# Designs tried in a protein design run: peptides against a protein of PDB entry 5EG6. Part 20

Target 1, 151 residues: chain A of PDB entry 5EG6
Amino acid sequence: RLRSQTVSTRYLHVEGGNFHASSQQWGAFYIHLLDDDESEGEEFTVRDGYIHYGQTVKLVCSVTGMALPRLIIRKVDKQTALLDADDPVSQLHKCAFYLKDTERMYLCLSQERIIQFQATPCPKEQNKEMINDGASWTIISTDKAEYTFYE

## One batch from the design tools (peptide; aimed at target 1 E43 L68)

Design b1_p18_1_s3 (made by RFdiffusion4, then SolubleMPNN; from b1_p18_1, 12 letters changed)
Fold by OpenDDE base, seed 1:
Structure b1_p18_1_s3 (fold): chain B 151 residues (1-151), chain A 18 residues (1-18)
Amino acid sequence: as target 1 above (151 residues)
Amino acid sequence: MKSGELPYYKNPKFKKAP
């Protein structure tokens, strides 16, 4: 299970004042659990506990302090983001990061860039949105050991 | 599909809930 802690993910890296993709350097981030009603701003109230799919999180680069917008972490099934999953986040599964308060925009890897990518509604399954592979992320907890992650 | 650059923030402050 995942909680508010330091994490690492492939291809999400901060360098030169921007988020970009790096196959060689893995960024270290702190993931904060927020209340669902927490607004965007310069200050956030964080919550303790295990992170569940569907909850609002904040990713902050541990080195630069750069932060992404509020995200809803969602469970991934193949090439779909599940909208109604609420079980604890598992590091064994890929996840997607929905940009909160957007029209189906997800954090996405596109070549060497980190972008927001609009998911497509799944016509046959209302509880799913179709995402691409670049919008699927693997999170690794780094709270137990000091590691440098690279390919 | 629509794509775009990410907005970002710098040095947000975090506090624990009471």
Scores: peptide ipSAE 0.296, ipTM 0.805, DockQ to the pose 0.895
OpenDDE base, seeds 2, 3, 4, 5: peptide ipSAE 0.293, 0.247, 0.234, 0.230; ipTM 0.809, 0.776, 0.769, 0.751

Design b1_p18_1_s4 (made by RFdiffusion4, then SolubleMPNN; from b1_p18_1, 12 letters changed)
Fold by OpenDDE base, seed 2:
Structure b1_p18_1_s4 (fold): chain B 151 residues (1-151), chain A 18 residues (1-18)
Amino acid sequence: as target 1 above (151 residues)
Amino acid sequence: MLSGEVPYYKNPKAKRAP
């Protein structure tokens, strides 16, 4: 099970003071569990425990220390993000990162860029939002805090 | 639809919960 720890994800990395995408690189990040009521800002309080879908997390680049806004990690089923899944995060499944307090905006890979992607509501499935493949992320736990690798 | 850049923090500070 995933908890607050160092993780690696394909494509996402920081270069030149900005988040960037590389098809050949795996970025190393520390994923921090936050309280649901944690406010946005430079400073945040990290919680211990296993991370569940639906919880708020912070991704911090282990190399540069740069961070993304608060994210809600959501379970992915095919091309949809599940809004009500709350089971422990599994590394066997892809996940999506909803930018908290936005209108269905998700962290998305688009070629060499990291952007926001607005998910489309599912009219007949209110507990799902349609995302693209670029908004589906693979996370691998790692013990290496400052480590990036190339494919 | 695709929209804009993702904001970021250059100097985040993580605090351990008491």
Scores: peptide ipSAE 0.400, ipTM 0.860, DockQ to the pose 0.885
OpenDDE base, seeds 1, 3, 4, 5: peptide ipSAE 0.357, 0.302, 0.371, 0.329; ipTM 0.838, 0.823, 0.850, 0.814

Design b1_p18_2 (made by RFdiffusion4)
Pose (drawn by RFdiffusion4):
Structure b1_p18_2 (pose): chain A 148 residues (1-2, 6-151), chain P 18 residues (1-18)
Amino acid sequence: RLTVSTRYLHVEGGNFHASSQQWGAFYIHLLDDDESEGEEFTVRDGYIHYGQTVKLVCSVTGMALPRLIIRKVDKQTALLDADDPVSQLHKCAFYLKDTERMYLCLSQERIIQFQATPCPKEQNKEMINDGASWTIISTDKAEYTFYE
Amino acid sequence: NKEGDIPWHTHPTIHHKE
């Protein structure tokens, strides 16, 4: 959110995009700290905590973003030291692991990476673009099938 | 600040840790 500004992470046309019309449901998988990037990867059970490495995989298309470090957001900053459980409707930032402070970010309907600004005296914090702040929530679905 | 396109995986395979 930038209420009219609301956009959702979604996959269509073979790309991740920030959609104003549809939202995707993504599996969020915990990865070990030393797992490497690839089309094949190992996931782990447990509750998701800030600072942990995760893979987001589209439940519809199966496509995935690169490894991300989920980080807690306070106003406009990513808190790199935060390690508590990720909770419903928390604001989060996704750092693209092994990059120079590049975060998952939207630019209108586009999904890009955007570099964070290091903080002056508080170096456990990084300033992030408004499009790099994401609210997380668990999803569910009901399905009914009939024929005449 | 810097920006760019984000890469992704079109057909990933997930393995579960024992």

Design b1_p18_2_s1 (made by RFdiffusion4, then SolubleMPNN; from b1_p18_2, 14 letters changed)
Fold by OpenDDE base, seed 4:
Structure b1_p18_2_s1 (fold): chain B 151 residues (1-151), chain A 18 residues (1-18)
Amino acid sequence: as target 1 above (151 residues)
Amino acid sequence: MKSGELPYYKNPKVLKAK
């Protein structure tokens, strides 16, 4: 289970004051749990507890302190983001980061850039949005827990 | 499909809930 803590993810890195992609480096971030009604801004109040899918989080670079806008961490099922999943976040599963209050924009790796990418609605499944592989992230806590991932 | 740059905060302030 994931709680507000330091996490690492591949391909997301901060260097030179910018978010960028790095195949060689793992970025380290604080993932902070926010209240669902927390406003966007430079200041934010963090909550304690286990992080569940559907909750609002902030990613803050552990080195530079730079932060992204409020994100909703969403469960990934195959190539779709689930809009209504609310179970505890599992480090064994990929997740997606929806930019809160946007039109289906997700944190996405595109070549050497980190961008926001618009997901496509699923025609037959209203509770899902179609994402690409670049919008699917693996996060690992810094507690030295070992996981095996198959790509 | 829409894509774009990410906004960011250079020096955010983290507050602890009381």
Scores: peptide ipSAE 0.267, ipTM 0.801, DockQ to the pose 0.932
OpenDDE base, seeds 1, 2, 3, 5: peptide ipSAE 0.255, 0.236, 0.203, 0.243; ipTM 0.791, 0.791, 0.764, 0.779

Design b1_p18_2_s2 (made by RFdiffusion4, then SolubleMPNN; from b1_p18_2, 14 letters changed)
Fold by OpenDDE base, seed 1:
Structure b1_p18_2_s2 (fold): chain B 151 residues (1-151), chain A 18 residues (1-18)
Amino acid sequence: as target 1 above (151 residues)
Amino acid sequence: MKSGELPYYKNPVVKKAK
């Protein structure tokens, strides 16, 4: 199970004061659990506990301290994000990061950029949204808040 | 499909709940 802790994720990292993508580096981030009613802003209150899909989280770069907006971590099934999954986050599965309070915008890798990308509704499956591969992320817990460089 | 740049916070303040 995933708790509020330091995690690493492929591609996502901060360089030159912005979020960028690197095929050779894994970014190290603090993932913080927030209350569902936590407001957007520079300041946020973190909670202890196991992270479940559907919960609100903050990603903070362990190197620069830069943070993304509030995200809802969602379970991924193939190329879809599940809207109603609420089980504990599994590191065995990819996840998607929905930008909270947006119209289906997800954290997405596009070439060498990190962007928000709009998911497509699934007409026949109202509990799913179609995402691309760039919006599917692998997160791994780590004991060290350091970037991992791959040769 | 719609896409855009990400807003971010350069100096977030993390508060620990009591």
Scores: peptide ipSAE 0.406, ipTM 0.883, DockQ to the pose 0.942
OpenDDE base, seeds 2, 3, 4, 5: peptide ipSAE 0.399, 0.236, 0.378, 0.227; ipTM 0.884, 0.784, 0.878, 0.777

Design b1_p18_2_s3 (made by RFdiffusion4, then SolubleMPNN; from b1_p18_2, 14 letters changed)
Fold by OpenDDE base, seed 3:
Structure b1_p18_2_s3 (fold): chain B 151 residues (1-151), chain A 18 residues (1-18)
Amino acid sequence: as target 1 above (151 residues)
Amino acid sequence: MKSGELPYYKKPKVIKAK
């Protein structure tokens, strides 16, 4: 389970005043949980609690303070983003970052750039959107985690 | 398909709710 906390991702990095892709450097970010009704702006209210898929988050670079627009973190199943998954975010699963209030735009790695990329609706499954591999992310908490396994 | 540049925010003020 992932709480509102610091996270790292290998291919998302801030250099200077811009977001870049990095194959070598790990970017450290605060992932802040927001209310669903939180507006976009230079100020935002952070909520405590465990982050679930489908919730609104802010990614803020821990070093530079640069931030992306409001994102909805979504669970990924193979090459699809799940629109209705709401379980706690797990470091064992890939995720996608939907740019809130856009037409299926997702945070995407394209070569050495970070861009928004439009997902394609899944015609057979309304609760899924087709994304490319560049829009699938793995995040790792910088905090120590305790795992419990159940059969 | 559409793609494009992302807007950035520079050091936004984080407010913690009590």
Scores: peptide ipSAE 0.223, ipTM 0.780, DockQ to the pose 0.848
OpenDDE base, seeds 1, 2, 4, 5: peptide ipSAE 0.224, 0.039, 0.097, 0.041; ipTM 0.767, 0.672, 0.739, 0.701; seeds 1, 5 fail the geometry check

Design b1_p18_2_s4 (made by RFdiffusion4, then SolubleMPNN; from b1_p18_2, 13 letters changed)
Fold by OpenDDE base, seed 2:
Structure b1_p18_2_s4 (fold): chain B 151 residues (1-151), chain A 18 residues (1-18)
Amino acid sequence: as target 1 above (151 residues)
Amino acid sequence: MKSGELPYYKNPKVIKAE
């Protein structure tokens, strides 16, 4: 189980006032759990607790304070994001970050840039959206943060 | 596939729930 805490991902970094990709530096972010009804804005109320897929989160750079819009963390299965998975987030699985209230836009690595990428609907699998590999993320918690492995 | 620039916020205020 992953709690709201500081996390790190290798290819998401903030420098020069913008988000970019780095193969050499790890970006440290605090992942904040939000209520599902939390509105977008420059201010937001955070909750403590274990994060589940499908929940709304905020990623805030621990160094610069730069933040992304509200994201829904989703479980990844192969090359698809699962829309209805709601089990606890596990560091053993890839995840995707859906930009909340968008038309299937996901946080995506593209070369040296961090962009939003539009997923493609799965015609015969309505609970899935096709994403590219750049939209699949692996995150790790900090050493001081509490984490329990979840199947 | 459609893609676009990533919107962002600078120094958002984090409020802890009581």
Scores: peptide ipSAE 0.248, ipTM 0.794, DockQ to the pose 0.903
OpenDDE base, seeds 1, 3, 4, 5: peptide ipSAE 0.247, 0.193, 0.235, 0.240; ipTM 0.792, 0.759, 0.791, 0.778

Design b1_p18_3 (made by RFdiffusion4)
Pose (drawn by RFdiffusion4):
Order: C-alpha cells, then structure tokens, then sequence
Structure b1_p18_3 (pose): chain A 148 residues (1-2, 6-151), chain P 18 residues (1-18)
C-alpha cells in the first residue's frame, strides 16, 4: 500500500507482477542459511522468523522468486537484526539474498529489485523504497463442486 | 527437523532503471 494504491503479488504471463485486480497465494518455505540458489532446493519445517531465508512459490503456476531473507519493517526501514516470529498482517521486506542490498519491490505493476539505503549511525537498519514494504497474511480456500 | 526437496522454475526481478 502506497487504499487506492493497494497492489498484490501475483503471477501471470510467466512473470511475477504487482496486480490491482488479482492476488496469488504463495507457499512460503523456510530454507537453511547455507542452502544455495537453484530450481531444486531443500525446504525445512518450522515457523517463519525474521532473518530467516525463504522461498516463495506460486501455488498456481509453481514459479518461485530467488531466495529471500524476510525482514521486519519499521515505518520505512528494514530491521536486519529482528528475529521474532513472522505474524499475521505484519509489514515485511524481502532482501534478495547475496545481493548488494537489493529488495523485492514494485514499480506500479512491475516487480523489480531496488537497492536499500544504508542508515547513518544505525547500521542494523536499511532504508527501503515504499514499494519494498509488503504486508503478509495466511490464506485459505473453500471449494464446492456440482453438476446438473 | 523435517526436510523435503522441491523443484520450481526461478524467476528473477530486473534491476530498477536509473
């Protein structure tokens, strides 16, 4: 959110995008700190905590973003030292692991990476673009099937 | 812990233009 500005992470046309009309449901998988990038990867059980490495995988298309470090957001900053459990409707940032402070970010409908600004005296913090702050919530679905 | 191996095509976001 930048209420009219609200966009959702979604996959269509073979790309991740920030959609104003549809939202995707993504599996969020915990990965070990030393797992490497690839189309094949190992996931782990447990509750998601800030600072942990995760893979987001579209439940519909199966496509996934690169490894991300989920980080807590305070106003406009990513807190790199935060390690408490990720909770419903928390504001989060996703650092693309092994990059120079690149975060998952929207530019209107586009999903891009955007570099964070290091903070002056508080070096456990990084300033992030407004499009790099994401609210997380668990999802569910009901399905009914009938025929005449 | 319990571990599982998965496979997914990886999509990469482009760098923001200057």
Amino acid sequence: RLTVSTRYLHVEGGNFHASSQQWGAFYIHLLDDDESEGEEFTVRDGYIHYGQTVKLVCSVTGMALPRLIIRKVDKQTALLDADDPVSQLHKCAFYLKDTERMYLCLSQERIIQFQATPCPKEQNKEMINDGASWTIISTDKAEYTFYE
Amino acid sequence: HTYETLTAPVWYPPTAPP

Design b1_p18_3_s1 (made by RFdiffusion4, then SolubleMPNN; from b1_p18_3, 8 letters changed)
Fold by OpenDDE base, seed 2:
Structure b1_p18_3_s1 (fold): chain B 151 residues (1-151), chain A 18 residues (1-18)
Amino acid sequence: as target 1 above (151 residues)
Amino acid sequence: MKYRKLKAKVVYPPLAPP
């Protein structure tokens, strides 16, 4: 299970006041758990706890202190984001970050840039949205000396 | 349950190019 803690993601870092992508470095972030009713802003309240899919989180750069907007962490199945999954987040699975209160916008890696990618509705499966591989993320906890990921 | 108040500048990634 993933708790609110410092984590690392490849291809995500902050430079020059903006989020960038790099294949050569890992970005260190603190993933914070927010209440579902927490408003967007430069000031926000976080709580400790284990993170479940469907919950609202904040990614804050450990170096610059800059943050992405509120995100809903969602479980990924193949190339789809699951809208109703609510089990504990597993570091062994890919996840997607839905930008809260948007029209299916997800945090996405596109070459050297971090962008918002609009997911496509799945006509036959209302509980799924189609995303691309760039919108699938792997989170690595930094609280352990050793970590092994199996894709 | 422990709550904390944090401050962080929010950065919005750009939309995907059309």
Scores: peptide ipSAE 0.570, ipTM 0.914, DockQ to the pose 0.934
OpenDDE base, seeds 1, 3, 4, 5: peptide ipSAE 0.536, 0.540, 0.549, 0.517; ipTM 0.906, 0.909, 0.909, 0.903

Design b1_p18_3_s2 (made by RFdiffusion4, then SolubleMPNN; from b1_p18_3, 9 letters changed)
Fold by OpenDDE base, seed 2:
Structure b1_p18_3_s2 (fold): chain B 151 residues (1-151), chain A 18 residues (1-18)
Amino acid sequence: as target 1 above (151 residues)
Amino acid sequence: MKYKKLKAKVVYPPLAPE
């Protein structure tokens, strides 16, 4: 189970004030749990707890303190994102990050860049959206228990 | 529940190239 903590993901890091991709480096981020009704902004309220699929999260760079917009973490089954899964997030499974309040836009790795990729609706299953491999992420928890960044 | 107020600059990734 994944809780609010510092995590690492390959191919995502911050450099030069922007989010970039790296084929060789790991980026360390703190994943924060937000309430479903939390609004977007530079200031936001987070809560401690175990993260479930379908919940709203914030990824904040542990080095720079820069953040991506609000994301909904979704369970991945093969090359589809599940829209109604609500079980606890497992680090053994891949996940996808839906950009909240968008038209099926997901956080995606494309070559050396981090982009938004639009998922395709699954015509046969309303609870699934088709994503590409670049939109499937693996989160690995670190031994860091406290969120810190240089001020 | 334990809540905390945080501040972080938000960066939006670009859309996929057409």
Scores: peptide ipSAE 0.544, ipTM 0.902, DockQ to the pose 0.919
OpenDDE base, seeds 1, 3, 4, 5: peptide ipSAE 0.535, 0.517, 0.518, 0.513; ipTM 0.902, 0.897, 0.895, 0.896

Design b1_p18_3_s3 (made by RFdiffusion4, then SolubleMPNN; from b1_p18_3, 7 letters changed)
Fold by OpenDDE base, seed 4:
Structure b1_p18_3_s3 (fold): chain B 151 residues (1-151), chain A 18 residues (1-18)
Amino acid sequence: as target 1 above (151 residues)
Amino acid sequence: MKYKTLKAPVVHPPLAPP
């Protein structure tokens, strides 16, 4: 289960006030849980807890402190984003980041740039939107857990 | 529930090129 914590995503990093992609670098980010009614702004209120699909989150670069707009983290099934999934986020599963209050815009890796990609509605499945591979992300927790082993 | 207020400049990623 994913908590509000420091995470890493492949290819995503911030340089010069912009988000860039690098195949050689893993970006470190704080993923913060927001209330669904939280407004967009440079100042925002976060809460502790486990993150579920469908919830609103903020990604903040641990190095630069720059943030992306409010995102809704969504579960990915093949090349589709699920609109109604609400189970806890799994690090073993790919996810998509919907830019909140947009027309199906998702955070997407294109070449060496981070862009907004517009998903296509799935006519046969109203609870799904078609995304590309660049809009599928893998999250890895970077929190160092200390384990004590007892014999 | 524990809440905390944070401040971070927002960067909007560009739209996909046509």
Scores: peptide ipSAE 0.494, ipTM 0.891, DockQ to the pose 0.920
OpenDDE base, seeds 1, 2, 3, 5: peptide ipSAE 0.492, 0.477, 0.441, 0.461; ipTM 0.890, 0.883, 0.876, 0.883

Design b1_p18_3_s4 (made by RFdiffusion4, then SolubleMPNN; from b1_p18_3, 7 letters changed)
Fold by OpenDDE base, seed 2:
Structure b1_p18_3_s4 (fold): chain B 151 residues (1-151), chain A 18 residues (1-18)
Amino acid sequence: as target 1 above (151 residues)
Amino acid sequence: MKYEKLKAKVVYPPLAPP
């Protein structure tokens, strides 16, 4: 299970005040769990706990202290983000980061840039949104943790 | 449950090009 802790992900790092992509670098971040009603701002309240899909999180760069906007971590199934999944986050599966309070905008890797990618609604599957591969992320915990598989 | 208040500058990634 993933909890509020330090994590790393490939391609994402901060340089020069901006988020950049590099195939040769792993960014070190702290993933924080926020309450669902936590507002956006430079000051925010975080809590310890195990993270579930659908919850609001903050990614803070361990080096620069810069953060992305509030994100909702969502489960990924193939090329879709699941909107209603709420089980514990598994580090064995890819996840997507929805930018909270946007029109289906997701954190996305495009070439050497980190961008917002707008997901496309699934007409026949209202609980899913179509994303590209660049919007799928793998998180690796840098803290001591026990791994559990969830079906 | 333990809470902590943090401060971090928020960076918004750019939108995908049209």
Scores: peptide ipSAE 0.541, ipTM 0.903, DockQ to the pose 0.910
OpenDDE base, seeds 1, 3, 4, 5: peptide ipSAE 0.494, 0.496, 0.511, 0.500; ipTM 0.887, 0.889, 0.895, 0.895

Design b1_p18_4 (made by RFdiffusion4)
Pose (drawn by RFdiffusion4):
Structure b1_p18_4 (pose): chain A 148 residues (1-2, 6-151), chain P 18 residues (1-18)
Amino acid sequence: RLTVSTRYLHVEGGNFHASSQQWGAFYIHLLDDDESEGEEFTVRDGYIHYGQTVKLVCSVTGMALPRLIIRKVDKQTALLDADDPVSQLHKCAFYLKDTERMYLCLSQERIIQFQATPCPKEQNKEMINDGASWTIISTDKAEYTFYE
Amino acid sequence: NKEGPVPHHHSPTIHHKP
């Protein structure tokens, strides 16, 4: 959110995008700290904590973003030292692992990476673009099937 | 600041840790 500005992470046309009309449901998988990038990867059980490495995989298309470090957001900053459990409707930032402070970010309908600004005296913090702050919530679905 | 497209995987395979 930038209420009219609300966009959702979604996959269509073979790309991740920030949609104003539809939202995707993504599996969030924990990865070990030393797992490497690839189309094949190992996931681990447990509750998701800030500072951990995760893979987001579209439940519909199966496509995935690169490895991300989920980080807690305070106003406009990513807190790199935060390690508590990720909770419902928390504001999060996703750092693209092994990049120069590049975060998952939207530019209107586009999904891009955007570099964070290091903080002056508080070096456990990085300033992030407004499009790099994401609210997380668990999802569910009900299905009914009938025929005449 | 720097920006660019975010790469992704079209058909990844997930393995579960025992």

Design b1_p18_4_s1 (made by RFdiffusion4, then SolubleMPNN; from b1_p18_4, 13 letters changed)
Fold by OpenDDE base, seed 1:
Structure b1_p18_4_s1 (fold): chain B 151 residues (1-151), chain A 18 residues (1-18)
Amino acid sequence: as target 1 above (151 residues)
Amino acid sequence: MKSGDLPYYKNPVVKRAP
């Protein structure tokens, strides 16, 4: 299970004050659990507990302090993000990061850039949204806040 | 802003719930 803790994820990296894609380095981040009603801003309140799909999280670079907007971590099934999954986040599965309060925008790897990409609704499956592979992320918990993994 | 660009924050204040 995943808690508010330090994590590493492939490709998502911060360098020179910007988010970018790195094929050689895994980015080290704090993942923080927030309340669902936590507002966007330059400050946020961290909650304790296990992170579940559907919950709101903040990713903060452990090195630079650069942070993304509030994200909803969602379970991935093949090339779809599940909208109603609420079980504990498993590191055995890829996840997607929905940018909260957007129209189906997800954190996405595109070439050398980290962008937001709009998912496509699934007409026959209202509880799913179609994402691309770039919007599917692997998260690994780390023991040290300053951990850096090189492939 | 280009389509798909991400907004971000630098050094957000992290508070802990009591």
Scores: peptide ipSAE 0.315, ipTM 0.819, DockQ to the pose 0.600
OpenDDE base, seeds 2, 3, 4, 5: peptide ipSAE 0.293, 0.278, 0.301, 0.303; ipTM 0.816, 0.814, 0.841, 0.824

Design b1_p18_4_s2 (made by RFdiffusion4, then SolubleMPNN; from b1_p18_4, 12 letters changed)
Fold by OpenDDE base, seed 4:
Structure b1_p18_4_s2 (fold): chain B 151 residues (1-151), chain A 18 residues (1-18)
Amino acid sequence: as target 1 above (151 residues)
Amino acid sequence: MKSGPLPYYKNPVIKKAK
């Protein structure tokens, strides 16, 4: 299970005050659990506990302290994000980060940039949204401030 | 389909729930 803790994910990195992609370095982020009704802003209240899909989280760079907007961590099934999954987050599965209160915008790797990218609705499956490969993330719990990736 | 840059916070203030 994943709890509020420091995690690493491939490609997501902060350097020089910017979020960017790095194929060689894994950025370390603290994933904070928030209440579902927590407001957007520079100030936020964090909670303890195990993180479930569908919950609101904040990613804070362990090195720089920079933070992204509120995210909903969602379970990934193949090339789709599940909108109604609520089981505990598993490190064995990829996840997607929906930018809360947007029109299907997800945290996405595009070339060497970290962007938000709009998912496509699934007409036949209303509980799913189609995401591109760059919007699927692998989370690894770590006690390291930074993780170096070797191919 | 829409895409764009990410907003971010330089110095967030983190509060601990009681």
Scores: peptide ipSAE 0.437, ipTM 0.906, DockQ to the pose 0.953
OpenDDE base, seeds 1, 2, 3, 5: peptide ipSAE 0.371, 0.400, 0.385, 0.378; ipTM 0.886, 0.894, 0.891, 0.888

Design b1_p18_4_s3 (made by RFdiffusion4, then SolubleMPNN; from b1_p18_4, 12 letters changed)
Fold by OpenDDE base, seed 2:
Structure b1_p18_4_s3 (fold): chain B 151 residues (1-151), chain A 18 residues (1-18)
Amino acid sequence: as target 1 above (151 residues)
Amino acid sequence: MKSGPLPYYKNPKVLKAP
């Protein structure tokens, strides 16, 4: 199970005061759990606990301290983000980062840029949104002491 | 499909819950 801790992901990197993509570098980030009712802003309060899909998180660059807006971490199934998944986050699964309070905008890798990209509704599957391949992320914990595999 | 730049915070303040 993933707790608020330091994580790393491929392609997401901060350099020169900007988020950018690098195929050769892994960005290191603090992933912080927030309350569902936490407001958007430069200042935010972090919570302890295991992170579940559907919860609100903040990604903060461990090097530069730069942060993204509030994100909802969602489980990914193939090319879709699951809107109702609430099980503990697993490193074995891809995830997506929904920009909270947007119209289906997700954190997305596009070429060498990090952007937000709008997911497409699934008419026959209301609990899913079709995401771009660049919106599917793999994260790994860099703090083994605070992570246990979810069986 | 809609896309756009990412907003970000250069100097966020992280607070710990009491």
Scores: peptide ipSAE 0.336, ipTM 0.847, DockQ to the pose 0.924
OpenDDE base, seeds 1, 3, 4, 5: peptide ipSAE 0.308, 0.325, 0.284, 0.299; ipTM 0.838, 0.847, 0.828, 0.830

Design b1_p18_4_s4 (made by RFdiffusion4, then SolubleMPNN; from b1_p18_4, 11 letters changed)
Fold by OpenDDE base, seed 4:
Structure b1_p18_4_s4 (fold): chain B 151 residues (1-151), chain A 18 residues (1-18)
Amino acid sequence: as target 1 above (151 residues)
Amino acid sequence: MKSGPLPYYKNPVIKRAP
């Protein structure tokens, strides 16, 4: 299970004060657990514990200290994000990061950029949203400040 | 479909719950 800790994910990297994509370097981020009612802002309160899908998290770059807005970590089923999954986050499965309080905006890799991209509703499955492949992330727990990827 | 840049915080203040 995943707890509040330092993690790495492919492509997501911070350099020169910007979030960008790197095929060779994995950025290290601390994933913080927040209360569901935590407000957006530069200041936030973090909690200890194991992270479940559907919970609010903050990604903070382990090197620069830069942070993204509040995210909801969601379980991925094929090419869809599950809206109602609440089981513990597994490193064996990909996840998606929904930008909290947006209209289906997700953290997404597009070319060499990290952007927010809008998911498409699933009319036949109201508990799912269709996401791009670039919005599906693999999380690896790490004790390293930075992870280098070798193909 | 909408896409756009990400907002971010350069120097967040992290508080620890008791």
Scores: peptide ipSAE 0.463, ipTM 0.914, DockQ to the pose 0.953
OpenDDE base, seeds 1, 2, 3, 5: peptide ipSAE 0.462, 0.450, 0.423, 0.374; ipTM 0.915, 0.911, 0.904, 0.889

